# Peptides against a protein of PDB entry 4HTP, part 163

Target 1, 231 residues: chain A of PDB entry 4HTP
Amino acid sequence: SQTVASHVPFADLCSTLERIQKSKGRAEKIRHFREFLDSWRKFHDALHKNHKDVTDSFYPAMRLILPQLERERMAYGIKETMLAKLYIELLNLPRDGKDALKLLNYRTPTGTHGDAGDFAMIAYFVLKPRCLQKGSLTIQQVNDLLDSIASNNSAKRKDLIKKSLLQLITQSSALEQKWLIRMIIKDLKLGVSQQTIFSVFHNDAAELHNVTTDLEKVCRQLHDPSVGLSD

## One batch from the design tools (peptide; made by RFdiffusion4, then SolubleMPNN)

Design b2_p24_1_s1 (from b2_p24_1, 16 letters changed)
Fold by OpenDDE base, seed 3:
Formats: structure tokens, sequence, C-alpha cells
Structure b2_p24_1_s1 (fold): chain B 231 residues (1-231), chain A 24 residues (1-24)
């Protein structure tokens, strides 16, 4: 079935997240999220104009924005060390080189940027001169690949995990990979609370999530901001 | 503005979808 996520580039979500992160004030952060959400809803209305009772919702994006609330897919089994080794291999980085050491020792301050402890930022700077300027993945494709990773992790199929990771990496810009890493590690560092995200999405979102703990249900039932739980 | 650019991209997606549906 056609979904909004199958059309929206992952790059657009990442650009929005980047703007949110760079914004200093809560109000500005909220504005950027609201703008993306409103555009998503507008596209949804156009896409499903002649269809009733669609199951499509903001869920594909929301589960990437709030990855710590993911309940549908199992654990990825991916840590920073694994990603570091993968990047060293994929980018053919000299093992004793500066960039390889930065990735492996990401917790140790090595530079003036203060990025110590943030693997995604370290990776970004290593990837920036080496990766595509623009990725090609949609939000749906990213979720499909993440689902594959989680499923194969559960099945202990390491080769297939690597295959899916390579697809993500080779089809993503450095900026997209920065955010993808944060999604996998489940720490976006947006500077805005979960409650704020829910409040912007729908007035009843926090309440429904507190009761159900089902992010998809929240996104589907509260897709229309003007229709409440009691309607 | 960044907002305008985002809107344009979504409008382009809508247009593309509509065009594809007309051809079907």
Amino acid sequence: as target 1 above (231 residues)
Amino acid sequence: SEWEKLKERFEELIKKFEEENKLK
C-alpha cells in the first residue's frame, strides 16, 4: 500500500532533525518539528484523498524521532564499536590512521570540537569528505532496512545484518548517517523532551501513549490534530 | 526559508504522485 513514508526522502527528516538540534530555544525547536509534521499531514491528505480508513500515519517518522519508544522491532545489537569497525573496513581507513583512531576512541577528546563521547558526530566528520552529498533512501526504505537488521539480529544472521548496514551507509550522506547512527543508538540529542514532541503532535498523544505504550496506535488514532480521543 | 524549501519538496512529491496516478 502507498504510504507517505514511501515518498518522503530520509534526507528531509534528517535536515529537520538537524535544524531542531541547532536551534537554541524550545519555541524554535517546536516550530521546525511542527513544520515537518504539517507538511507530512498535508501530503497524507493528498495521497489518500480518495481513500477511507487508511492505516497510514506519521508512525514511520515518529519511530525514528523517538527511537527509545520503539516496541515493534527488536534490538539491533549494534554498538558504536561495531559501527567504528564497519566504517574502517568500508572506507578502507588505515588502522593506525587518524580517522580510524577517532572512530575507535570516540570517547577520548582528540580535537577542539568537543565531540568526545558523541560517536555520531565523530563519524560525521570522518564521513563528510568521503560520502555522497545526497542520499537516496526514503523513510520507508530506512525503516525496512532497520527492520531487517533487528530481525537478523534476533536470528543471529550477522552477514545479513552487515548487508543491510552497508545498504544504509552507501545510500546515505554523512549528515543522514549521523542521524541514522543516533536512531540506532537511540539517542538523538535533540534538546526537546518526549512530552514536547507528543504535545506538538497531538494534545492527547502523551495520554494515549502513557496508557497503551503503542506509538503506532498513537500516530494512527491521533493522526488528525482536530480529532481527540473522545470524538 | 528552510520552511519554504520543505514545502516545495512536499508539493513536488504531491505533484509527482498526481501525475503518476493520471498515467495509470
Scores: peptide ipSAE 0.113, ipTM 0.658, DockQ to the pose 0.531
Fold by OpenDDE base, seed 2:
Structure b2_p24_1_s1 (fold): chain B 231 residues (1-231), chain A 24 residues (1-24)
Amino acid sequence: as target 1 above (231 residues)
Amino acid sequence: SEWEKLKERFEELIKKFEEENKLK
């Protein structure tokens, strides 16, 4: 079945997240999220105009925006050290070089950016001059690859995990990879609370999530912002 | 603005989809 996520570039989500992160005020952060959400809903309406009983929702995006609330896919089993080693290999970085050491020692402040402890940001700066300017993945494709990683982690298929990671990396810009890393590590650092995200999505979203702990149900049942839980 | 660009991209996606569906 056709989904909004199968059409929306992952780059657009990442750009939105970047805007949210860079915004200083709560109101501005909310605005950026709302704009993306509204566009998503508009596309949903167009995509499903002649279809009844669709199960498509904002869930594919929401689970990436609130990865700490993910309950459907199992753990990735990926740590910063694994990613560091992968990048060193993939980018053919000298092992004793500055960039390799930055990735491996990401917790130690080595630069002027004050990004100590934020592996994703360190990776971003290493990747920026070395990777594609624009990625090619849709939100659906990203989720498929992440599902693959989680599934293969559960199955202890390390080679297949690496394969999926390589697909994510090679088809993504530096900015997209920054956010992918944060999604995998489950810390987006957006500067807005979970409750704020839910409140913007739907007035009843926080309540429904508190009861069900199911993001998909929240997104599906409260897809229409004008229709409440009691409707 | 960056938002305007995003909005335009979504609109383009919608338009493309609608056009493709008309041809089917």
Scores: peptide ipSAE 0.126, ipTM 0.673, DockQ to the pose 0.612
Fold by OpenDDE base, seed 1:
Structure b2_p24_1_s1 (fold): chain B 231 residues (1-231), chain A 24 residues (1-24)
Amino acid sequence: as target 1 above (231 residues)
Amino acid sequence: SEWEKLKERFEELIKKFEEENKLK
């Protein structure tokens, strides 16, 4: 079935997240999120113009924006150290080289950018001169690959986990990979609270989530910002 | 602005979809 997520490039979500992160004020952060959401809803209306009953919603994006609330997808089993080793291998970095050591010792301050402890930022700078300038994945494709990782983690198939990770990495820009890493580690560092994200999405979103703990249900039931829970 | 560019891309996606549906 046709979904908004199957059409929206993952790069566009990452660009929005980057804008939110770089914004200094709460109001500006909210504006960037709201604008992305409004565009999403507009596309949804166009895509489903002739359909009366649709299950499509903002959920594919929301679960990437609030990965700590993910309940459908099981644990990835991926840590920073695993990603570091994968990048060293993939990029053929010398094991004792500067960039390999930056990835492996990401918690140690180096004085370069003040990004100690933020693996995604360290990875970004290593990847920037080496990766594709433009990615090719849609939001749906990213979620499909993440589903594969979680499923194969449950099945203890490390080879297939690596395969899916390689697909994500080789089809993504450095910026997209920064955000992918943060989604996998479940820490986006946006500078806005979960409550703020929900409040922008829908006035009743926080309440419904508190009761159901079901992010997909929240996104589907409260897709229309003008229709509340009591309506 | 960067946002205006993003908005334009969404509009292009909508337009492309509508055009494809007319051809069906």
Scores: peptide ipSAE 0.092, ipTM 0.651, DockQ to the pose 0.613
Fold by OpenDDE base, seed 5:
Structure b2_p24_1_s1 (fold): chain B 231 residues (1-231), chain A 24 residues (1-24)
Amino acid sequence: as target 1 above (231 residues)
Amino acid sequence: SEWEKLKERFEELIKKFEEENKLK
């Protein structure tokens, strides 16, 4: 079945997240998220205009925005050190070079940007001059690749994990990879609380999530902001 | 604005879908 996520570029989600992160005020952060969500819902209505009882929802995006609430896919088994080694290999970085050392020692502040401890930001600056300016992946494709990684991690297939990671990396811009890394590590650093995200999505979202702990169910049941739990 | 650009992209996606659906 067709989904909104199969049409929306991952780059558009990442650009929205970037705007949210760069915004100083809560109101501005909320505005950027709301605008993306409203556009998503509008596209959903158009896509499913003649179809009733669709299972499609904001879930494919929400699970990337709130990755710490992921319960459907298993653990990735990916840490910053693994990604560092992968990037060094993929980009053919000298092991004793400045960029390789930055990735491996990301916790130590060596640069002027104050990015210590944020591997995704360190990676971004290494990737920016080396990667594509525009990625080609949809949100659905990103989720499919992440599902593959989790499944292969469970099966202890390290070679297949690497293959899926390479597909993600080679088809993504530096900015997209920054956010992808944060999604995998499960720390987006948006400066907006989970409660705020839920409140913008739907007034009853926090309550339903507290009861069910099922993010997909929350997104599906509360797809319409005008229809509450008691309706 | 960056939002206007995003909105335009979504509108283009909707338009493309509607056009493709009219051809079916």
Scores: peptide ipSAE 0.155, ipTM 0.694, DockQ to the pose 0.633

Design b2_p24_1_s2 (from b2_p24_1, 11 letters changed)
Fold by OpenDDE base, seed 1:
Structure b2_p24_1_s2 (fold): chain B 231 residues (1-231), chain A 24 residues (1-24)
Amino acid sequence: as target 1 above (231 residues)
Amino acid sequence: SEWEELRKRWEELIEEFEKKAKEE
């Protein structure tokens, strides 16, 4: 069955997240998220116009926006140090070079951008001159690859984890990789609370999540903003 | 606006999908 996530480029989600992050005001952050969500819902309605009882929802995007609430996918087993080493290898960076050292010592301020401790931002600047300008992955493909990573981590298949990571990296822009890293480490730094995201999604979303702790259920049951829990 | 461009891209994707669905 076709899903909205199978059509929506991951780049579009990342661009939205970037806009949210760059926005200073809460209202502007909310606006960007709302616009993405509204577009998603419109796509959903068009895609499923003649289909009843669809299970498709905003969940594929929501689980990337709120990765700390992920319950379906197990732990990735990926840390910044692993990614640093992977990038050094993949980009053929001199190990004693400036960029390699930036990635490895991401916690130490290098004095330029105040990005100390934000590995994703450091990675972004290293990747920007070296990566594709535009990625090719859909949101569904990203989730599939992340599922693969989690499953292989559970199975202790390091080689397959690396394979899936390489697929993500090689098919993503520097900006997309920045956000992908943040999704993996479960810290998007959007500057908006979980409650705000839920409130924009649906008035009853926070309540339903508090009861069920099931993000997919929240997205499926409350996919229509006009239909409440009591309806 | 960047959002208008996004919407336009998605509309195009929808149209392409609808076209393919009608052809199948």
Scores: peptide ipSAE 0.149, ipTM 0.711, DockQ to the pose 0.546; fails the geometry check
Fold by OpenDDE base, seed 4:
Structure b2_p24_1_s2 (fold): chain B 231 residues (1-231), chain A 24 residues (1-24)
Amino acid sequence: as target 1 above (231 residues)
Amino acid sequence: SEWEELRKRWEELIEEFEKKAKEE
């Protein structure tokens, strides 16, 4: 079945997240998220206008926005050090070079940008001059690849994990990779709370999540902002 | 605005989808 996530570029989610992160005020952060969500719902309505019983929801995006609440896929088994080594290999960076050392020693303040400890930001600056300007992945494709990584991690198939990571990396811009890294590490640094995200999504979202701990169920049952839990 | 551009892109995607759906 067709999903909204199969049509929405991952780049659009990343640009929204970037706007949220750069926004100083809570109200502005909320606005950017709401705009993305409203557009998603509009797309959903258009996509499914002739289909009343669909399982499609905001879940594919929500699980990337709130990756710490992921319960469907298992752990990725990916750390910053693994990603650093992968990028060094993929980009053919000299191991003793400045960029390789930045990635490996991301916790040590070596740069002028003050991004010490934020691996994703360090990676971004290394990737920016080397990667595609525009990615080609949809949100669905990103989730499929992440599912593959988690599944292969559970199966201890390291080679297949690397394959899926390479597919993600080679088809993503530097900005998309920055956010992808944060999704994998499960720290988006948006500056907005989980509660705020839920409250914007639906008034009953936090309550339903507290009871079920099922993010997909929350997204499906509360897809319509006008229909509450008691309805 | 950046949002207007996003909205426009998504509207175009919807239109393309609707066009394909009518042709099928």
Scores: peptide ipSAE 0.125, ipTM 0.690, DockQ to the pose 0.592
Fold by OpenDDE base, seed 2:
Structure b2_p24_1_s2 (fold): chain B 231 residues (1-231), chain A 24 residues (1-24)
Amino acid sequence: as target 1 above (231 residues)
Amino acid sequence: SEWEELRKRWEELIEEFEKKAKEE
């Protein structure tokens, strides 16, 4: 079945997240999220105009925006050190070179940008001059690859994990990879609370999530902002 | 704005989809 996520570029989500992160005020952060959400709902309505009882929802995006609430997908088994080594290999970085050392020693404040401890930002600067300007992945494809990683981690299939990671990396811009890393590590650093995200999504979202702890159920049942839990 | 560009892209995607759906 067709989903909104199968049509929306991952780049568009990443650009939205970037805007949210860069915005200083809560109101501006909310605005950027709301705009993305409203566009998503509009696309959903158009896509499913002639279809009743669809299960499609904002869930594919929401689970990437709130990765700490992920309950369906198992652990990735991926740490910053693994990603660092992978990037060094993939980009053919000299092992004793500045960029390789930055990735490996990401916790040490070596840079002028104060990005110490933020592996995703360090990776971004290394990747920016070396990666594609525009990625080709949809939100659904990203989720499929992340599902593959989690599944293969559970199955202890390290080679297949690497394969999926390589596919993500080679088909993504530096900006997309920054956010992908943060999604994998489960720390987006958006500067907005989970409660704020839920409140913008639906007035009853926080309550429903508190009871069910099921993000997909929240997204599906509260897809329409005008329809409450009691309806 | 960057958002206006995104909105425009999505509108175009919707239009393309609707066009294809009518042709099928």
Scores: peptide ipSAE 0.115, ipTM 0.685, DockQ to the pose 0.654
Fold by OpenDDE base, seed 5:
Structure b2_p24_1_s2 (fold): chain B 231 residues (1-231), chain A 24 residues (1-24)
Amino acid sequence: as target 1 above (231 residues)
Amino acid sequence: SEWEELRKRWEELIEEFEKKAKEE
């Protein structure tokens, strides 16, 4: 079935997240999220104009924005140290070189940027001069690859995990990889609360999530901001 | 604005989709 996520570039989500993160005020952060959401809803309406009872919703994006609430996908089994080693291998970085050491010792403040402890930011600066300027993945493709990683982790298929990670990395810009890393580690550092994200999505979203703990159900049932839980 | 560019891209995608859907 056709989904909005199959048409929306992952780069567009990442650029939105970047704008949210860089915004200082709550109101500005909310505005950026709302604009993305409104555009998504418009796309949904156009895509499904002649179709009733579709299961498509904002869920493919929401589960990447709120990765800590993921319940469908199993654990990735990926830590910063694994990613560091993978990048060193993939980028053919000298093991004793500055960039390799930055990735391995990401918790130690060795850099001028003050990004100590944020592996994704450290990775971004290493990747920026080495990666594509623009990625090619859709939100659906990113979710499919993440599903593959989780499934293969459960099956203890390390080689297949590496294969899926390489597909993500080689088809993503440095900025997209920064956000992808944060999604995998489940810490986006947006500067807005979960409650705020739900509030912008739908007035009843927080309540429904508190009862069901099902993010997909929240996104499907409350797809229309004008239709409440009691309706 | 960056958002205007995003909206424009998505509008173009919608238009392309609608055009293809009418041709099918």
Scores: peptide ipSAE 0.114, ipTM 0.683, DockQ to the pose 0.610

Design b2_p24_1_s3 (from b2_p24_1, 13 letters changed)
Fold by OpenDDE base, seed 1:
Structure b2_p24_1_s3 (fold): chain B 231 residues (1-231), chain A 24 residues (1-24)
Amino acid sequence: as target 1 above (231 residues)
Amino acid sequence: SEWEELRKRWEELIEKFRKENEEK
């Protein structure tokens, strides 16, 4: 069955997240998230017009926005050091060069952007002159690749993990990779709380999540913002 | 703005799906 996630470019989610992160005020951050969510709901209504018993929901996007709440997908087993080594290899960076050292020593301030401790931002600046201007992945494809990584980590298949990571990297812009890294590390640094995200999604979302701890169930049962838990 | 361009692209895509579903 067709899903909204199979049609929405991952780049569009990343662009929205970038706007949220750059916004200083809570109200502006909320506005950007709400605009994306409303557009998603409109897309859903158009895509599934005249279809009953639809299981499609905002879940494919929500699990990337709130990666700390992921329960379906097992651990990736990926840390910043692993990604640093992968990028050095993939980009053929000199090991003693400036860019390789920035990636490996991401916790140490380099004095340029104040990005100490934020591996994703350091990676972004290294990738920007070297990567595609525009990625080609949908949200569904990103989730499929992340599922593959988690599954292969559980199976201890390091070669297949690398294969899926390379597919993500080679089909993504520098901006998209910045956000992919943050999703994998499970720290988006959006400047908004989990509670705020839930409150914008649905008035009853926080309550349902507290009881079920199931993000997919929250997204599916509370798909309509006008229909509550008691209805 | 970048958002307006994104929104426009989505609206165009949504409209295509509406038309396809109405023709079925």
Scores: peptide ipSAE 0.190, ipTM 0.766, DockQ to the pose 0.898
Fold by OpenDDE base, seed 2:
Structure b2_p24_1_s3 (fold): chain B 231 residues (1-231), chain A 24 residues (1-24)
Amino acid sequence: as target 1 above (231 residues)
Amino acid sequence: SEWEELRKRWEELIEKFRKENEEK
């Protein structure tokens, strides 16, 4: 079946997340999220017009926005050090070079950008002059690749993990990779709480999630903002 | 703005799907 996530570029989600992060006020952060969500719902309505028993929801995006609540995927088994080594290899960075050292020593303040401890930001600046300007992945494709990584980690297939990571990296812009890294590490640094995200999504979302701990159920059951749990 | 461009792209996609659904 067709899904909204199969048509929405991952770049569009990343652009939204970037706007949220750069916004100083809570109200602006909420506005950017709401705009993306509203557009998603409009897309859903158009895509699924006259179709019954639709299981499609905001879940593919929500699980990337709130990756710490992921319960369907097992652990990726990926840390910053692994990503650093992968980038050094992929970009053919000199191991003793400035950029390689930045990636490996991401926790050490270098005084240049104030990004100490944020691997994704350090990676972004290394990637920006070296990567594609525009990515080609949809949200669904990103989720499929992340599913593959988690599955292969559980199966201890390191080679297949690397393969999926390479697909993600080679088909993504520097900005997309910044956010992808944060999704994998499960720290988006948006400056907005989980509760706020749920409240914008649906008034009953936080409550339903507290009971079920199932993000997909939350997204499916509360797809319509006008229909509550009691309805 | 980047948002206006995004919105425009999505509107175009939405309109495409509307037309496709009407033609079926």
Scores: peptide ipSAE 0.212, ipTM 0.783, DockQ to the pose 0.908
Fold by OpenDDE base, seed 4:
Structure b2_p24_1_s3 (fold): chain B 231 residues (1-231), chain A 24 residues (1-24)
Amino acid sequence: as target 1 above (231 residues)
Amino acid sequence: SEWEELRKRWEELIEKFRKENEEK
């Protein structure tokens, strides 16, 4: 079945996240998230207008925005060091070169950008001159690849993990990869709390999540902001 | 703005699906 996530570019989510991160103050951050969410809901309504019993929801996006709440997908088994080594290999960076050392020593950068300890930002600057300007992946495709990574990690299939990572990397812009890295590491650094995200999504979202701990159920049951848990 | 461009793209997609659903 068709989903909103199958039509929404991953780049659009990343652009929204970038705006949220760059925004100063809670109100502006909330506005950017709300605008994305409202657009998603409108898209959903249009896509599913003549369909009953739709299971599609905001979940494909929400699980990327709140990756620390992911319960369906198992652990990726991916850390910054693994990604650093992968990028060095993929980009054919000299191991003793400046960019390779930046990736490997991301906690103590010698650079001027003040990105100490933020691997995703360091990676972004290394990737920017080397990667596609525009990615080609949808949100659904990103989630499918992440599912593959998690599944293969559980199965200890390292080669297949690498394959899926390469697909993500080669089809993503530097900006998209910055956010993808943060999603994998489960630290988006948005400057807005989980509670705020839930409150904007639906008034009952935090409560339902506290009871179920199931982000998909939260997104599905509370898809309509006007319909509460008691309705 | 980048948001206006994004919104425009989504509006176009929404309109496409709206038309498709009205024709069925």
Scores: peptide ipSAE 0.191, ipTM 0.768, DockQ to the pose 0.848
Fold by OpenDDE base, seed 5:
Structure b2_p24_1_s3 (fold): chain B 231 residues (1-231), chain A 24 residues (1-24)
Amino acid sequence: as target 1 above (231 residues)
Amino acid sequence: SEWEELRKRWEELIEKFRKENEEK
């Protein structure tokens, strides 16, 4: 079955997240999220106009925006150190070089940008001059690859984990990789609370999530902002 | 702006699907 996520470029989500992060005020952050969400809902309505009882929802995007609430996927088993080593290998960085050391020692301030402790930002600056390709992944494809990583981690298939990570990396821009890293590590640093995200999505979203702890149910049951839990 | 370009792209996709669904 066709989903909105199968048609939406992952780059579009990343650009939205970037705008949210760069915005200083709460109102501006909310505006950027709302614009993306409204566009998604319009896309959904157009895609499913003649279809009843669809299971498609904002869930594929929401689970990437609120990765700490993920309950469907098992743990990725990926840490910053693993990603650092992978990038050093993939980019053929000299082990004693500045960029390799930045990735390995990401917690130590080494540069003028003050990005110490944010591995994703450090990785971004290393990747930016080396990743000239535009990303080609959809939100669905990103989720499929992340599902593969989680499944293979559970099965202790390290080689297959690496393969899926390489697919993500080689098909993503530097900006997309920055956000992918943050999604995997489960810290987006948007500067907006979970409660705010839920409140923008639907007035009853926080309540339903508190009861069910099921992000998919929240997205599916509260897809229409005009239809409440009591309706 | 980057948003205007994104919005335009999405509007075009949405319109395409509307037309396809109306023809079915």
Scores: peptide ipSAE 0.224, ipTM 0.795, DockQ to the pose 0.901

